# Peptides against a protein of PDB entry 2QAS: the designs that were tried, part 1

All scores and structures are predictions.

Target 1, 120 residues: chain A of PDB entry 2QAS
Amino acid sequence: PPEDLMQYEAMAQDALRGVVKAALKKAAAPGGLPEPHHLYITFKTKAAGVSGPQDLLSKYPDEMTIVLQHQYWDLAPGETFFSVTLKFGGQPKRLSVPYAALTRFYDPSVQFALQFSAPE
Structure headers, positions and changes below count from the first letter of each chain, unless a header shows other numbers.
Peptide ipSAE was made for these designs. It is ipSAE averaged over its two directions, with the distance scale d0 held at 1.0 Angstrom where the peptide's residues are scored. Compare it between designs on one protein only; published cut-offs may not apply.
A fold fails the geometry check if it doesn't show the stated peptide or something in it is severely misdrawn.

## One batch from the design tools (peptide; made by RFdiffusion4, then SolubleMPNN)

Design b1_p8_1_s1 (from b1_p8_1, 4 letters changed)
Fold by OpenDDE base, seed 5:
Structure b1_p8_1_s1 (fold): chain B 120 residues (1-120), chain A 8 residues (1-8)
Amino acid sequence: as target 1 above (120 residues)
Amino acid sequence: MQPFNLPL
């Protein structure tokens, strides 16, 4: 097959990362996500720009999945990354995740799924 | 190990 020098698939992936950003902005709005929508977000924990407690990230050396449903606080979806406070073992932890680090987005309520390639 | 907030 012909070689795609335009990298259309990568451009499409970037556009779809915009869907995640938009969904997170909805989740961050007053009232949160409309029930029963909730979000499973998977990301590469060692990707550039990922930040959080070392003890937490060391437990997940490759990928981590977080859920945004009932127990999340101060969700802040920026233009290039989002940050959120979640509880792990009862302790609140702040995570910052660039959209470029994402590998999976899933809303099981409507079976909407996206997959992404992320730097390793 | 799964995150505390993640239901399976």
Scores: peptide ipSAE 0.072, ipTM 0.735, DockQ to the pose 0.322
Fold by OpenDDE base, seed 3:
Structure b1_p8_1_s1 (fold): chain B 120 residues (1-120), chain A 8 residues (1-8)
Amino acid sequence: as target 1 above (120 residues)
Amino acid sequence: MQPFNLPL
């Protein structure tokens, strides 16, 4: 099979990461996501740029899935990463996740799913 | 009680 020197698959995947970014920007807008839309976001916890409470990340050494539906605060979707405050065990925790660290995106309301190949 | 946002 011929080699794809253009790396089209990687380009396409990066474009799809943009879908997550756009979705998060909608979620961060006033009023949040239009009901019943909500997001399940899975990412590699050891990927470069991922930051959060050590205890939390240590508890999930490979991947972690967060849910953005009713209880999330200060969602800040930047251009390369997003940050958000979520409650774990009743305690608010701040997470910062690069889009490059994502492995899965899912909106159950419309059964829209994306999968990504992330480092680690 | 388990929080709504229990990581998976």
Scores: peptide ipSAE 0.082, ipTM 0.722, DockQ to the pose 0.194
Fold by OpenDDE base, seed 2:
Structure b1_p8_1_s1 (fold): chain B 120 residues (1-120), chain A 8 residues (1-8)
Amino acid sequence: as target 1 above (120 residues)
Amino acid sequence: MQPFNLPL
């Protein structure tokens, strides 16, 4: 096949990552997500820029999925990454996840799903 | 996929 010097697939992926960013900005707004919307976000824990407690990330060496529904705090969707506080084992943990680390985004309420290729 | 921050 001909060589794609424009890298259209990468552009498309970046555009779709923008959907996640926009959704998280809605989630971060006062009042949170409009019910019944909630977000399942899966990401590569070893991807560059992923930050969190070492014990947590070590426990999930490949991927982990977080849910943003009823219990999330200080959601901060930046331009290249988002950060959020979630409870794991009853303990609040701060995670920072670059959008580039995402592999899956899903809103079960409307069955909206996105999948992304993240570098290994 | 099951989320990991669900309460027990």
Scores: peptide ipSAE 0.083, ipTM 0.736, DockQ to the pose 0.872
Fold by OpenDDE base, seed 1:
Structure b1_p8_1_s1 (fold): chain B 120 residues (1-120), chain A 8 residues (1-8)
Amino acid sequence: as target 1 above (120 residues)
Amino acid sequence: MQPFNLPL
């Protein structure tokens, strides 16, 4: 096929990342997500801008999935990344994930799914 | 895939 000099695929990917950002902003609002909505978020752990406990990220050299349902704190959805506190082994830990690092977004309550191409 | 922080 001909070369796409407009890079429409990248534009579409960025637009869809906007859906995740918007969903997280809803989740961060008072009262959180309306039940039964909850979010499965998968991201590349070695992508630029991803930060968190080294011991945690070391367990997942490629990608990992987190769930935002009832046990999340201080969700802060910025314009380029979001951060959130989650409990791992009973210990609260902070993760910061750029939207560009996402590979999958899923809300099982309505079977809504998005898939993304993330940097290696 | 089960999320790492999925409560038991």
Scores: peptide ipSAE 0.072, ipTM 0.735, DockQ to the pose 0.859

Design b1_p8_1_s2 (from b1_p8_1, 3 letters changed)
Fold by OpenDDE base, seed 5:
Structure b1_p8_1_s2 (fold): chain B 120 residues (1-120), chain A 8 residues (1-8)
Amino acid sequence: as target 1 above (120 residues)
Amino acid sequence: MAPANLPL
């Protein structure tokens, strides 16, 4: 069979990570996401560049899912990672997550889902 | 997977 020396699948995955970045930029804009859109984001907690409270990350040793709908603050979608403040058990905590750490993106309002491979 | 930050 033909050998793909262009690595098109990897290019496509990177392009789809761009969808997550773009969606987060919409969420960070004034007024937030247009209702009823909201975002479920799953990431590898031990991936390079992931940062947050040690106790929180220890509770989720493999993957963690966060939801961005009503209670999120200071969402900052950068070019290689995003950061956001969320409440866990009623306490605000800051997370920083590289897009490369993502394994799943989902918007239930329109049943739009993406899956990604992430570093182990 | 259940969201970690869902309100209780």
Scores: peptide ipSAE 0.390, ipTM 0.868, DockQ to the pose 0.886
Fold by OpenDDE base, seed 4:
Structure b1_p8_1_s2 (fold): chain B 120 residues (1-120), chain A 8 residues (1-8)
Amino acid sequence: as target 1 above (120 residues)
Amino acid sequence: MAPANLPL
């Protein structure tokens, strides 16, 4: 078969990553997510651009899942990454995650799920 | 995978 030099599959995946970005922007807007929507986001912790407390990231050497429902603060969905403050073991910690590091997105309220290829 | 920030 002909070689795809346009990398259409990658473009499609990036477009789908845009869904996550858009969802996070809705979550960050005044009033937050419309109930009962909430988001489960999984990402590769060692991907380039991922940042957060060393002790926290060390507990999840491969992937980590966070949930944005009732307890999240200062959610800032940028163009290439998002940052958010969450409580882990009762302690507030800030994470910064590039959309490129995502491997899964899920909203249980409507059973909407997306999976992505991420750097190893 | 279970969320890392689940309430205690």
Scores: peptide ipSAE 0.391, ipTM 0.869, DockQ to the pose 0.897
Fold by OpenDDE base, seed 1:
Structure b1_p8_1_s2 (fold): chain B 120 residues (1-120), chain A 8 residues (1-8)
Amino acid sequence: as target 1 above (120 residues)
Amino acid sequence: MAPANLPL
């Protein structure tokens, strides 16, 4: 097969990661997500740039999923990563996740799903 | 998979 020197598939994946970033920016805007939208985000916990409480990350050695619906605080969607405060076991904890670490994005309200190949 | 931040 012909060699793709343009790496179009990678470009497409990056564009789709942009959808997640855009969705998070909407979620971070005043008023939050428009009902009934909510986001399930799955990422590789050992990916470069992932930051959070050691105990939490240790509990999820490969991947973990977070949900942004009614209880999320200080969501800060940057250009390369987003950070957010969520409650785990009742305790507020801060997570910082690079978009490159994402493996799945899902909004059950409209059954919109995306999946990505993330670094091991 | 199940979300990690479910309320208890």
Scores: peptide ipSAE 0.387, ipTM 0.866, DockQ to the pose 0.909
Fold by OpenDDE base, seed 3:
Structure b1_p8_1_s2 (fold): chain B 120 residues (1-120), chain A 8 residues (1-8)
Amino acid sequence: as target 1 above (120 residues)
Amino acid sequence: MAPANLPL
């Protein structure tokens, strides 16, 4: 088949990553997510730019899923990555995740799902 | 997969 020098698939994936960014910005706004919406976000823990406690990331050598519903703090959705404070085992920990590291986004309240190809 | 930050 002819070679796609425009890399349209990557462009489309980036556009869809924009949906996640927009959703997180809504979640970070005053009032938070409108009930019953809540977000399940899965990402590659070893992807470039992923940052968090060593012990936590070591526990999830491939992928990790976090849920944003009732217990999340200081959600900061930037242009290339988002950071958020969540409790793991009762302890608050900060995570920073580039949108490029995402592999799955899901809102079970309306069964909206997105899948992404992330760097290995 | 199950979320890592489930309540205790």
Scores: peptide ipSAE 0.388, ipTM 0.866, DockQ to the pose 0.915

Design b1_p8_1_s3 (from b1_p8_1, 4 letters changed)
Fold by OpenDDE base, seed 1:
Structure b1_p8_1_s3 (fold): chain B 120 residues (1-120), chain A 8 residues (1-8)
Amino acid sequence: as target 1 above (120 residues)
Amino acid sequence: MEPFNLPL
């Protein structure tokens, strides 16, 4: 096929990342997500801008999935990344994840799913 | 896929 000089696929990916950002902003609002909505978010742990405890990220060298349902704190969805506090093994840990690092977004309550191409 | 922050 001919070369796409407009890079429409990248544009579409960015637009869809906007859906995740918007969903997280809803989750961060007072009262959180409306039940029964909850979010499964998968991301590349070695992507640029991903930050968190080294021991945690080292345990998952490729990608990991987090769930935002009831046990999340200080969700801060910025324009380029979001940060959130989650408990791992009973310990609260802060993760910061650029939207560009996402590979999957899923809301099981309505079976809404998105897939993304993330950097290696 | 099971998330990695499921409560114990």
Scores: peptide ipSAE 0.099, ipTM 0.740, DockQ to the pose 0.886
Fold by OpenDDE base, seed 2:
Structure b1_p8_1_s3 (fold): chain B 120 residues (1-120), chain A 8 residues (1-8)
Amino acid sequence: as target 1 above (120 residues)
Amino acid sequence: MEPFNLPL
């Protein structure tokens, strides 16, 4: 097949990552997500820029999924990454996740799903 | 995939 020097697939992926960013910005707004919307976000824990407690990330060496529904705090969706405080085992932990680390985004309420290719 | 931050 002909060589794609434009890298259209990558551009499309980046555009779709923008959907996640926009959704998180809505989630971060006062009042949070409009019910019944909630977000399942899966990401590669070893991807560049992923930050969080070592014990947590070590426990999930490949991927982990977080849910943003009823218990999330200080959601900060930046331009290249988002950060959020979630409870794991009853302990609040801060995660910072680059959008580039995402592998899956899902809103069960409307069955909206996105999948992304993330570097191994 | 199941989420990992669900309350106990």
Scores: peptide ipSAE 0.099, ipTM 0.741, DockQ to the pose 0.901
Fold by OpenDDE base, seed 4:
Structure b1_p8_1_s3 (fold): chain B 120 residues (1-120), chain A 8 residues (1-8)
Amino acid sequence: as target 1 above (120 residues)
Amino acid sequence: MEPFNLPL
């Protein structure tokens, strides 16, 4: 088969990461996500640009999943990463996650799922 | 993988 010098698969993956960004922007808008939509986001905790409490990230050396449904605050979806405040064990903690670190995105309300290859 | 910040 001919070689793909355009790297279409990589371009497609980048485009799909854009879906996550767009979804988070909707979530950050006034009123939040339309019910019953909510987001499960999985990411590599050691990927470049991931930031959060060291003790928390140390518990999950590979991946961790967060849910954006009812209890999230100050969601800020930037162009290259998003940040959000979540409660873990009742304690509010700030996470910053580059879109490039994502490995899974899922909205169970409509069974919409995306999977990505993230840096290790 | 299960979400870590599930509501209490």
Scores: peptide ipSAE 0.097, ipTM 0.738, DockQ to the pose 0.799
Fold by OpenDDE base, seed 5:
Structure b1_p8_1_s3 (fold): chain B 120 residues (1-120), chain A 8 residues (1-8)
Amino acid sequence: as target 1 above (120 residues)
Amino acid sequence: MEPFNLPL
């Protein structure tokens, strides 16, 4: 098959990352996500721009999944990354994740799923 | 993969 020198799939992936950003902005709005919507977000923990507690990231050297449903605070979806406070073992911890680090987005309430390639 | 912050 002919080579795609335009990299259309990569462009489409970037556009779909915009869906995640938009969804997170909805989640960050007053009132949060409309029930029963909730988000499973998977990302590469060693990707550039990912930041959080060393102990937490060390526990997940490749990927980790977070859930945004009932217990998330100060969700701040920026233009290139989002940050959020979550509890792990009862301890609140702040994570900052570039959209480029995402590998999976899933809303089980409506079975909406996206997968992405992220730098390793 | 199960979310670490999910009440398991």
Scores: peptide ipSAE 0.091, ipTM 0.746, DockQ to the pose 0.739

Design b1_p8_1_s4 (from b1_p8_1, 4 letters changed)
Fold by OpenDDE base, seed 1:
Structure b1_p8_1_s4 (fold): chain B 120 residues (1-120), chain A 8 residues (1-8)
Amino acid sequence: as target 1 above (120 residues)
Amino acid sequence: MPPFNLPL
């Protein structure tokens, strides 16, 4: 196949990352996610810009999946990353995840799925 | 549904 100097696939991936951003912005609205919608978000834990408690990230050296359903707080979907407070082991912990670190997005309620190529 | 949040 010919060499794609335009990198259309990467552009398409970025556009699809916009879907995740938009979904998170809806989730951050006053009423939260409209039931029964909920989000499974998978990301590379060692990707640039990912931050969170070391004990948690060490538990998942490659990638991890978080669930945004009923227990999430202070969801802040920025333009390049989102941050959210979730409970792990009963303790609230803050995660910050760049959209570029995402590898998977899934809403089981309607079986909507996206897959991304993220940095290694 | 009970609240659920478990990293996978």
Scores: peptide ipSAE 0.079, ipTM 0.733, DockQ to the pose 0.171
Fold by OpenDDE base, seed 2:
Structure b1_p8_1_s4 (fold): chain B 120 residues (1-120), chain A 8 residues (1-8)
Amino acid sequence: as target 1 above (120 residues)
Amino acid sequence: MPPFNLPL
């Protein structure tokens, strides 16, 4: 097939990443997500810009899925990445995840799913 | 893999 020099698929992926950003902004609003909505977010842990505790990230060398439901704090959805505090083993840990690192987004309450290609 | 914060 002809070479797509416009990279339309990448544009579409970026547009859909915008959905995640918008959803996270809703989640960060006062009162949080409207029940029963909650978010499963999967990302490549070694992607550029991903940051968090080394001991945590080392346990998930490829991908990690986090849930934003009842216990998340200081969700900060920026323009290129979001950060959030979650508890792992009872300890609050701060994660920063670029939207470009995402591989999956899912809201089970309405079975809304997005899948993304992320660099290896 | 699901991390600790998942309700599993």
Scores: peptide ipSAE 0.078, ipTM 0.765, DockQ to the pose 0.544
Fold by OpenDDE base, seed 4:
Structure b1_p8_1_s4 (fold): chain B 120 residues (1-120), chain A 8 residues (1-8)
Amino acid sequence: as target 1 above (120 residues)
Amino acid sequence: MPPFNLPL
């Protein structure tokens, strides 16, 4: 079969990562997400560009999931990564996650789910 | 171990 030199599957994956970016931009806008929408975001903790407290990340050597519902602060969805402050055990922690590190996106309110291949 | 910020 002919070789796909255009890498269309990778392009499609990147386009779908854009859905996550757009959703986060809605979440960061004034008023936040419309109820009852909320976001479960799973990412590879060892992927390049992932940043956060080392003790927190060490508890999740492969993947971790964060939820953006009511308690999130300073959500900043950039073009290549997003950052957000969340409370873990009552302590605020700042996470920075490249969109390329994502493996799953889910909004339970409408059962919308996306899965991605992410670097190790 | 579940994420700490998940609702119960």
Scores: peptide ipSAE 0.078, ipTM 0.747, DockQ to the pose 0.469
Fold by OpenDDE base, seed 5:
Formats: C-alpha cells, structure tokens, sequence
Structure b1_p8_1_s4 (fold): chain B 120 residues (1-120), chain A 8 residues (1-8)
C-alpha cells in the first residue's frame, strides 16, 4: 500500500486530543460535568511533562488512570496540559498531565472512548 | 461521602 507521507492518522489523533481538552474544560466550568457523565483518563506516567508526587507515580510505572467524578479540585485544563487535585488515601495530590501523554479517554455513562498513542 | 480517587 502507498506510504502516507502526510501522517493523516497522527493529525486525526491530535484533533481527537482536542476533544479531551474540550471535555475537561466542560468539567472545569461552574457546576462541573452534567450527571451522570464522568471521565476516566489514562496517561503514561513517565511521559515528558507529567508531574506529580513521586510516591504516587512510583506505584504506576507505566500507565495510570484517574477518574473525574465526585472528588476533584482546581481542575485547570490548559492548552497543552491539564492539572487537577485528587485525593488518594485522604491525601490531596496535584497532577499535571500533558495531553500528549494520554493513552485513553473514557466516559462510561455514554460508553464514549478514545485511544491515543503516547511517548513510550 | 464520595470515595477517594481510585486510579487503575
């Protein structure tokens, strides 16, 4: 088959990353996500730009999935990354995740799923 | 009360 020198699939992936960004902006707006929508976000923990407590990230050497439903604070969806505060074992942890580090996005309420290639 | 985050 012909070689795709335009890398259309990569372009499509980037466009779909925009869906995640948009969804997070909705989640960050006053009132949060409309019930029963909630988000499962999976990312490569060792990808460039990922930031968080070492004790937490060390438990997930490859990928980590966080859920944005009832307890999340200061969700800040930027243009290249988002940051959010979540509680693990009662302790608040701040995570910063570049959209480029994402490997999966899922909203169980409507079974909407996206998968992405991320730095290995 | 809502549960703590449970990453996978």
Amino acid sequence: as target 1 above (120 residues)
Amino acid sequence: MPPFNLPL
Scores: peptide ipSAE 0.083, ipTM 0.735, DockQ to the pose 0.190

Design b1_p8_2_s1 (from b1_p8_2, 4 letters changed)
Fold by OpenDDE base, seed 1:
Structure b1_p8_2_s1 (fold): chain B 120 residues (1-120), chain A 8 residues (1-8)
Amino acid sequence: as target 1 above (120 residues)
Amino acid sequence: PANSIYDP
């Protein structure tokens, strides 16, 4: 096959990452996600820019899926990463995840799914 | 690949 110097696949992936960003921005807006929508977000825990509780990230050395439905706080979807507060062992912890670290996005309510290639 | 689910 011809060499793709335009890197169209990467562009398409970035565009689809934009869907996740947009969805998170909807989730962060007043009123949150419209029921019954909720989000499963999977990411590489060792990807550059991922930050969170060390013990948690160590527990999930490859990928981790977080669920944004009812128990999340201060969702802040930036342009390159999002951050959110979740409770781990009863303690609120801040998790920051670059969109580039994502490998899967899923909304079970409408069975909408996206998959991404993320750096290891 | 290995993955895990955290449901807060």
Scores: peptide ipSAE 0.062, ipTM 0.727, DockQ to the pose 0.166; fails the geometry check
Fold by OpenDDE base, seed 2:
Structure b1_p8_2_s1 (fold): chain B 120 residues (1-120), chain A 8 residues (1-8)
Amino acid sequence: as target 1 above (120 residues)
Amino acid sequence: PANSIYDP
């Protein structure tokens, strides 16, 4: 097949990552997500720009999924990454995840799912 | 697939 020099698939993936960003911005707005919406976000823990507790990231060397529903704080959806505070073992810990690190986005309330190819 | 699901 002909070589795609436009990289359309990558463009499409980035556009879909924009959906996640927009959803997180809604989640970060006053009042949070409208019930019963909640978000499952899966990402590569070793992707460039991912930051968080070393013990946690070491525990999950490939991927992990965070759920934004009941207990999350200071959700900050930036233009290239989002950050959020979650409690692990009772301790609040900050995660920062570039949208490029995402592999899955899911809202069970309406069964809306997106999958992404992230760098290995 | 995800290695874990964290939902505190």
Scores: peptide ipSAE 0.061, ipTM 0.720, DockQ to the pose 0.167; fails the geometry check
Fold by OpenDDE base, seed 4:
Structure b1_p8_2_s1 (fold): chain B 120 residues (1-120), chain A 8 residues (1-8)
Amino acid sequence: as target 1 above (120 residues)
Amino acid sequence: PANSIYDP
């Protein structure tokens, strides 16, 4: 079959990553997410652009899932990555995650899920 | 499976 030089599959994946970005922007807006919505976000910890405490990232060498429900601060959803402060072991930690590093997005309240291929 | 982090 003819070679897809347009890379439509990749474009479709990027469009779906836009859903995550949009959801995070809603979460960052005044009032936060409408209850009972909350987000489970999984990403490759070694993907390019991922930033956070070395001890934390080394503890999760492959993938890591964070939950944005009630305890998250300074959520900043940018155009290519988002950053957020979460508590791990009672200590606040800042994480920066490119949307390209995502492998899973899930909102249990409505059972909405997305899966992505992420670079390692 | 992916490692999960949750701070209730």
Scores: peptide ipSAE 0.060, ipTM 0.718, DockQ to the pose 0.158
Fold by OpenDDE base, seed 3:
Structure b1_p8_2_s1 (fold): chain B 120 residues (1-120), chain A 8 residues (1-8)
Amino acid sequence: as target 1 above (120 residues)
Amino acid sequence: PANSIYDP
């Protein structure tokens, strides 16, 4: 097959990452997500720009999935990364995740799923 | 789910 010098697949992937960003912005808006929508977000914990409690990240050396449904605070979806406060073992911790680190996005309420290639 | 982390 001919070579794709336009890198359309990569463009498509980036566009789909935009869906996650947009969804998070909706989640951060007043009132949060419209029920029953909630988000499962999976990301590579060692990806560049990922920051959070080192003990937690060490516990999940490859990837981890966070849930944004009932307990999340100060969700701040930026243009290149989002940050959010979540409880881990009952303790609130701040997590910052670049969209480029995402590997999976899922909203089970409507069975909407996205999968991404992320740096290993 | 009450947990902030999904543990499969």
Scores: peptide ipSAE 0.064, ipTM 0.719, DockQ to the pose 0.510

Design b1_p8_2_s2 (from b1_p8_2, 4 letters changed)
Fold by OpenDDE base, seed 3:
Structure b1_p8_2_s2 (fold): chain B 120 residues (1-120), chain A 8 residues (1-8)
Amino acid sequence: as target 1 above (120 residues)
Amino acid sequence: PADSIYVP
């Protein structure tokens, strides 16, 4: 096949990462996500820019999936990363995740799923 | 309340 010098597939993947960012911005808006929407977000825990509880990240050395449904606080979706406070072992912890670290996005309420290739 | 982590 001919070479794609435009890298269209990468462009498409970046655009789809934008969907996650937009969804998180909706989740951060007043009132949160419209019910019954909720988000499963999977990311590489060792990706550059990932920040969170060291013990938790060590427990999941490859990737982990966080749930934004009933208990999340101070969701701050930036342009390159988002941060959110979640409970792990009953303890609230701050997590910061670059969109580039994402490998999966899923909203079970409408069975909407996205997958991404993310570097380590 | 459950943790906000999904364990497959």
Scores: peptide ipSAE 0.240, ipTM 0.837, DockQ to the pose 0.710
Fold by OpenDDE base, seed 4:
Structure b1_p8_2_s2 (fold): chain B 120 residues (1-120), chain A 8 residues (1-8)
Amino acid sequence: as target 1 above (120 residues)
Amino acid sequence: PADSIYVP
């Protein structure tokens, strides 16, 4: 079959990553997410642009899933990455994750899920 | 409270 030089599948994937960005922007807005919505976000910890505590990232060398429900602070969803403060081991830690590093997005409240290919 | 990481 003819080669897709437009890379439509990649465009579609990027569009879907936009859903995550939009959801995080809603979460960061005044009032936060409408209950009972909450987010599970999985990402490759070694992907380019991922930033966080060295000990935490070393503990999860492949992927990790963070939960944005009742304990998250200073969520800042940018255009290419988002940053947020979460607690790990009872300690607040700042994470910065590019949308390109995501592999899964899930909102259990409505069973909405997305899966993505991420750089290794 | 539980940490903000999900571990199956």
Scores: peptide ipSAE 0.245, ipTM 0.837, DockQ to the pose 0.697
Fold by OpenDDE base, seed 5:
Structure b1_p8_2_s2 (fold): chain B 120 residues (1-120), chain A 8 residues (1-8)
Amino acid sequence: as target 1 above (120 residues)
Amino acid sequence: PADSIYVP
């Protein structure tokens, strides 16, 4: 069978990571996401570039899913990573997550989902 | 205030 020397699957995955970036930019814009849209973002907590409170990341050693709906602040979607302030145990925590660390993106309002491979 | 983590 013919071999893919173009690595199309990797290209497609990178393009789809762009969807997450674009969605977060919409969420960060004035007024936020149009209701009832909200986001579930899953990422590998030990992936390179992931930054956050040690206690939080230690509690979720493999991956965790954050929800961007009612309780999030200062969402900053950059070109290679996004940062956001969320509450855990009632305490505000700042997270910085590279798009490359993502494993899942989901908007339950329209059942839109994306799955990605991330570094172990 | 609610935590922003989803637990399956």
Scores: peptide ipSAE 0.237, ipTM 0.835, DockQ to the pose 0.745
Fold by OpenDDE base, seed 2:
Structure b1_p8_2_s2 (fold): chain B 120 residues (1-120), chain A 8 residues (1-8)
Amino acid sequence: as target 1 above (120 residues)
Amino acid sequence: PADSIYVP
């Protein structure tokens, strides 16, 4: 097949990452997500720009899935990454995740799912 | 309260 110099697949992936960004912005708005919406976000823990507790990231060297439902604080969805405070082992911890690091997005309430190809 | 990580 002919070579795609436009990189359409990558552009499409980025557009879909925009859905995640938009969803997180809704989640960050006053009142949070409208019930029963909640989010499962999976990302590569070693992707460039990912930051968080060393012990947690070491425990999950490949991927981890965070849940934004009952308890999350200071959700800050930026243009290239989002940050959020979650509890792990009962302790609040800050995570910063570039949208480029995402591999899955899921809202069980409406069974909406997205999958992404993230750099290894 | 439950942790915010999903594990299978």
Scores: peptide ipSAE 0.247, ipTM 0.840, DockQ to the pose 0.730

